# Peptides against a protein of PDB entry 4PAS, part 2

Target 1, 39 residues: chain A of PDB entry 4PAS
Amino acid sequence: SVNQASTSRLEGLQSENHRLRMKITELDKDLEEVTMQLQ
Target 2, 39 residues: chain A of PDB entry 4PAS as posed
Amino acid sequence: SVNQASTSRLEGLQSENHHLRMKITELDKDLEEVTMQLQ

## One batch from the design tools (peptide; aimed at target 1 D28 L38)

Design b1_p21_5_s2 (made by RFdiffusion4, then SolubleMPNN; from b1_p21_5, 14 letters changed)
Fold by OpenDDE base, seed 1:
Structure b1_p21_5_s2 (fold): chain B 39 residues (1-39), chain A 21 residues (1-21)
Amino acid sequence: as target 1 above (39 residues)
Amino acid sequence: SLEEEIQKLKQKIEELMQQLQ
């Protein structure tokens, strides 16, 4: 149904949003590690 | 070496930046 397609799309977007937030956190950590090594 | 480790982390940063696009 249209409702099932909409809910599945929302779940996919929520999962991707979570993935991207985790990648941003990982990136920030890697930048901190590089900064620490350059000091 | 420390330089090789820095280059690995820089490469990881580039890979993560590509995954955010």
Scores: peptide ipSAE 0.048, ipTM 0.542, DockQ to the pose 0.045
OpenDDE base, seeds 2, 3, 4, 5: peptide ipSAE 0.047, 0.048, 0.046, 0.047; ipTM 0.540, 0.539, 0.541, 0.536

Design b1_p21_6_s1 (made by RFdiffusion4, then SolubleMPNN; failed a check: too like the target's own chain; its pose is not in this set)
Amino acid sequence: SLRMKITELEKRLEELTMQLQ

Design b1_p21_7_s4 (made by RFdiffusion4, then SolubleMPNN; failed a check: too like the target's own chain; its pose is not in this set)
Amino acid sequence: KEKEELKKKLEELTKQLEELK

Design b1_p21_8_s4 (made by RFdiffusion4, then SolubleMPNN; its pose is not in this set)
Fold by OpenDDE base, seed 4:
Structure b1_p21_8_s4 (fold): chain B 39 residues (1-39), chain A 21 residues (1-21)
Amino acid sequence: as target 1 above (39 residues)
Amino acid sequence: LSKEELEEKLKKLELEYQLKL
């Protein structure tokens, strides 16, 4: 149904948003580690 | 890693970070 398609799209966007937030956190950690090693 | 290798890795991470924002 139209409602099922809309719900599945929202769930996909929510999962991608979560994935991107986790990746940003990982990159922040890696950036800090490299910066610390350069000091 | 050498200083040069760390600087290159830092640059790569900064670029990847900007692409995620």
Scores: peptide ipSAE 0.054, ipTM 0.543, DockQ to the pose 0.089
OpenDDE base, seeds 1, 2, 3, 5: peptide ipSAE 0.054, 0.054, 0.053, 0.052; ipTM 0.539, 0.541, 0.535, 0.535

## One batch from the design tools (peptide; made by RFdiffusion4; aimed at target 1 T7 R9 Q14)

Design b1_p22_8
Pose (drawn by RFdiffusion4):
Structure b1_p22_8 (pose): chain A 39 residues (1-39), chain P 22 residues (1-22)
Amino acid sequence: as target 2 above (39 residues)
Amino acid sequence: EEVLEELEENLEEIEEAKEELE
């Protein structure tokens, strides 16, 4: 069952990776919008 | 920066998990 545990770990990390990439997309938007507001 | 660091660490963990599965 450690094999199944490893598979679940990878899937969970993939989910976390997507969450982090979506947050970077939001932050890039924030950087642009604040930069426009400041300039 | 914190989110990018967390993403780097997560990518390393994904690679390690792939190696463990092999």

## One batch from the design tools (peptide; made by RFdiffusion4; aimed at target 1 N17 R21 D28)

Design b1_p23_4
Pose (drawn by RFdiffusion4):
Structure b1_p23_4 (pose): chain A 39 residues (1-39), chain P 23 residues (1-23)
Amino acid sequence: as target 2 above (39 residues)
Amino acid sequence: ELEEEFEEIEEKLEELEEEFEEL
């Protein structure tokens, strides 16, 4: 059952990866919008 | 592969921090 645990770990990390990449998309948008506001 | 993907996320977040500090 350690093998199933490893599989679940990988899937969880993939989910976390997506969550982080979606947050980077949002932050890139914030960087642009604030940069436009400041300039 | 996942490790490389998380390294890429870390590098991007470091770049974004630097760019926000410049603002």

## One batch from the design tools (peptide; made by RFdiffusion4, then SolubleMPNN; aimed at target 1 L31 T35; its pose is not in this set)

Design b1_p24_2_s4
Fold by OpenDDE base, seed 1:
Structure b1_p24_2_s4 (fold): chain B 39 residues (1-39), chain A 24 residues (1-24)
Amino acid sequence: as target 1 above (39 residues)
Amino acid sequence: SLKEKIEHLRMEKKKLEEELEKLE
């Protein structure tokens, strides 16, 4: 149904959003670590 | 080098932030 398709799309977008946010957090941690090594 | 690693991470972060913006 249209509702099922919309729900599946939303779930996909939410999972991708979460993945992206987690990766950004990881990169921030990595950047901090490398920055500390440069000091 | 560490400088190159920082630059690569910054570029990757920027790309991911742009993709995240498309979802908002």
Scores: peptide ipSAE 0.185, ipTM 0.714, DockQ to the pose 0.913
OpenDDE base, seeds 2, 3, 4, 5: peptide ipSAE 0.174, 0.181, 0.171, 0.169; ipTM 0.706, 0.711, 0.703, 0.700

Design b1_p24_3_s2 (failed a check: too like the target's own chain)
Amino acid sequence: MKKELEEKITELKKELEEVTKKLE

Design b1_p24_4_s2
Fold by OpenDDE base, seed 1:
Structure b1_p24_4_s2 (fold): chain B 39 residues (1-39), chain A 24 residues (1-24)
Amino acid sequence: as target 1 above (39 residues)
Amino acid sequence: DLEEKLKHLRMEKEELEEKLKKLE
């Protein structure tokens, strides 16, 4: 149904949002590590 | 080298931040 498509779309967007935030956090850690190694 | 790795990580982060902004 249209409702099922809308809910599946929202769930996909929420999961992607979470994935992106987690990856940014990991990148911040990696950036800090590389920055420290360059000092 | 580490400088190129740092550059790559910064570029990747910026791309992900732009994607995140489009979801908000």
Scores: peptide ipSAE 0.393, ipTM 0.827, DockQ to the pose 0.933
OpenDDE base, seeds 2, 3, 4, 5: peptide ipSAE 0.387, 0.391, 0.389, 0.389; ipTM 0.824, 0.825, 0.825, 0.825

Design b1_p24_4_s3
Fold by OpenDDE base, seed 3:
Structure b1_p24_4_s3 (fold): chain B 39 residues (1-39), chain A 24 residues (1-24)
Amino acid sequence: as target 1 above (39 residues)
Amino acid sequence: SLEEKLKHLRMEKEELKKELEELE
């Protein structure tokens, strides 16, 4: 149904948004680690 | 090298930030 399709689309976007935010956080940690190792 | 790793991580972060911005 239209409602199911819309819900699935939203859930997909929300999950991707969450994934991206988590990955950015992980990268910030990695960047900090590498930066510390360069010092 | 650590410098290369740092460069790649920064590039990846910017790419992910751009993708995130497209979702917002």
Scores: peptide ipSAE 0.290, ipTM 0.774, DockQ to the pose 0.939
OpenDDE base, seeds 1, 2, 4, 5: peptide ipSAE 0.286, 0.282, 0.283, 0.284; ipTM 0.770, 0.768, 0.770, 0.769

Design b1_p24_6_s2
Fold by OpenDDE base, seed 5:
Structure b1_p24_6_s2 (fold): chain B 39 residues (1-39), chain A 24 residues (1-24)
Amino acid sequence: as target 1 above (39 residues)
Amino acid sequence: SMEEIKELNKKIKEELLKELEKLL
């Protein structure tokens, strides 16, 4: 159904959003490490 | 040493770029 397709798409977007947030957190940590080494 | 710090900075920048590429 249209509702099932919309739900599956939302779940996919939610999982990708979570993945991206985790990657941003990793980048923020690496940036902090670079900043500390430049000081 | 300053040389060791430069090498560490290079490695971290390379890791940052790799993680950024995975986001795109």
Scores: peptide ipSAE 0.030, ipTM 0.432, DockQ to the pose 0.078
OpenDDE base, seeds 1, 2, 3, 4: peptide ipSAE 0.030, 0.030, 0.029, 0.028; ipTM 0.397, 0.427, 0.425, 0.408; seed 2 fails the geometry check

Design b1_p24_6_s3 (failed a check: too like the target's own chain)
Amino acid sequence: SMEEIKELIKDLKEQLLKLLKELE

## One batch from the design tools (peptide; made by RFdiffusion4, then SolubleMPNN; aimed at target 1 K23; its pose is not in this set)

Design b1_p25_2_s2
Fold by OpenDDE base, seed 5:
Structure b1_p25_2_s2 (fold): chain B 39 residues (1-39), chain A 25 residues (1-25)
Amino acid sequence: as target 1 above (39 residues)
Amino acid sequence: SSELEEKLEHLRKEKEELKKKLEEL
């Protein structure tokens, strides 16, 4: 039970970490596009 | 363009909030 709660917590944190990194990459692309439009 | 400057500022703020959330994991 304790191991299942710990593994589920880790899987949740890993999935959120991945989601956040992907979203930051998308934002970096959007920032580049807007910056190019302002030049 | 003020609209593009506003969009750029919103994207920068969103990125900083996501980076803070990432560092809290």
Scores: peptide ipSAE 0.360, ipTM 0.788, DockQ to the pose 0.952
OpenDDE base, seeds 1, 2, 3, 4: peptide ipSAE 0.357, 0.356, 0.358, 0.353; ipTM 0.787, 0.787, 0.788, 0.785

Design b1_p25_2_s4
Fold by OpenDDE base, seed 5:
Structure b1_p25_2_s4 (fold): chain B 39 residues (1-39), chain A 25 residues (1-25)
Amino acid sequence: as target 1 above (39 residues)
Amino acid sequence: SEELKKKLEHLRKEKEELKKKLEEL
């Protein structure tokens, strides 16, 4: 149904949004660690 | 360290690409 397609699309977008945010947080930590090593 | 500088640049570029993907959602 249209509702099922819309729900599946939203769930996919929410999952990708979460994944991207988590990876950005990891990268921010890694950037901090590398920056500290360069000081 | 040139290795650490390259790692820093790589991480910065990766972060910017992930931010672009996030804004396209």
Scores: peptide ipSAE 0.424, ipTM 0.814, DockQ to the pose 0.943
OpenDDE base, seeds 1, 2, 3, 4: peptide ipSAE 0.422, 0.420, 0.423, 0.416; ipTM 0.812, 0.812, 0.813, 0.810

## One batch from the design tools (peptide; made by RFdiffusion4, then SolubleMPNN; aimed at target 1 L31; its pose is not in this set)

Design b1_p26_3_s3
Fold by OpenDDE base, seed 1:
Structure b1_p26_3_s3 (fold): chain B 39 residues (1-39), chain A 26 residues (1-26)
Amino acid sequence: as target 1 above (39 residues)
Amino acid sequence: MAELQKIQEEKHKVEKELKEVEEKIK
């Protein structure tokens, strides 16, 4: 249904949002690790 | 230093993608 399609789209966007936020967290940790190794 | 820059550049790409997704959620 149209409602199911809209819900699935929103859920997909929310999942992607979460994935991207987690990736930023990982990259921040990588930055911290490399920074510490250079000091 | 090259590794730091590489990670920072990747972070900027991900942040841009995140903004695009967040705008679609609104």
Scores: peptide ipSAE 0.659, ipTM 0.907, DockQ to the pose 0.952
OpenDDE base, seeds 2, 3, 4, 5: peptide ipSAE 0.657, 0.659, 0.659, 0.658; ipTM 0.907, 0.907, 0.907, 0.907

Design b1_p26_6_s3 (failed a check: too like the target's own chain)
Amino acid sequence: LQEKLEQIKKEKKELEKRLEEVEKEI

## One batch from the design tools (peptide; made by RFdiffusion4, then SolubleMPNN; aimed at target 1 R9; its pose is not in this set)

Design b1_p29_6_s3
Fold by OpenDDE base, seed 4:
Structure b1_p29_6_s3 (fold): chain B 39 residues (1-39), chain A 29 residues (1-29)
Amino acid sequence: as target 1 above (39 residues)
Amino acid sequence: SLYEQLEDPSLSLEEVQQLLEELRKQLES
């Protein structure tokens, strides 16, 4: 149904959003490590 | 209601997905 498609899309977008936020956090830590190594 | 529960910003991703799954089940017909 239309509602099933809408809720499934929302769940997918929320999962992807969470994944991207976690990836950004990981990259921030990598950048911090590189910065410390350059000091 | 399940709709009102989704407004809680403290919910984890898993909890939100569970609520959406329950809403989906109620609307399937």
Scores: peptide ipSAE 0.050, ipTM 0.503, DockQ to the pose 0.037
OpenDDE base, seeds 1, 2, 3, 5: peptide ipSAE 0.047, 0.046, 0.048, 0.047; ipTM 0.499, 0.494, 0.499, 0.495

## One batch from the design tools (peptide; made by RFdiffusion4, then SolubleMPNN; aimed at target 1 L20; its pose is not in this set)

Design b1_p30_8_s4
Fold by OpenDDE base, seed 4:
Parts: structure tokens; C-alpha cells; sequence
Structure b1_p30_8_s4 (fold): chain B 39 residues (1-39), chain A 30 residues (1-30)
């Protein structure tokens, strides 16, 4: 149904959002480490 | 200067316990 497709899409977007938040956190940590090494 | 980015991440961490854990680890490391 249209509702099932919409809910599945939302769940996919929510999981991707979580993944991206985790990736941003790791990139922030990596960036800080590199920044400290370059000081 | 990463203050604005960290502030936004802290907002996300209010609703994401795993993100919060990693932020706390990062704050201790740096």
C-alpha cells in the first residue's frame, strides 16, 4: 500500500540519518586529531 | 573552531544515546 511504502521510506531515512550522525561524529574526531597533530 | 558543529551534534545526542557516548569520548580525548 502507499502507507506501507511511506513508512518503509521513513524507516530507511531514519536509519540513514543515524548512520550519518555517527559518521559526522567520527569525522569530527578525526579532524580534531589531525588539527592537533598539525599544531 | 568547531563549536557550532559540536553544538549541533550535542542537540542530536539528546535523542541518540550512541552519539552521546561518542561525543563524551571525544570530549575526553580532545
Amino acid sequence: as target 1 above (39 residues)
Amino acid sequence: ERKEILEKLEEYAKTDPELKKKLEEDKKLF
Scores: peptide ipSAE 0.023, ipTM 0.381, DockQ to the pose 0.047
OpenDDE base, seeds 1, 2, 3, 5: peptide ipSAE 0.022, 0.022, 0.022, 0.022; ipTM 0.379, 0.381, 0.381, 0.376

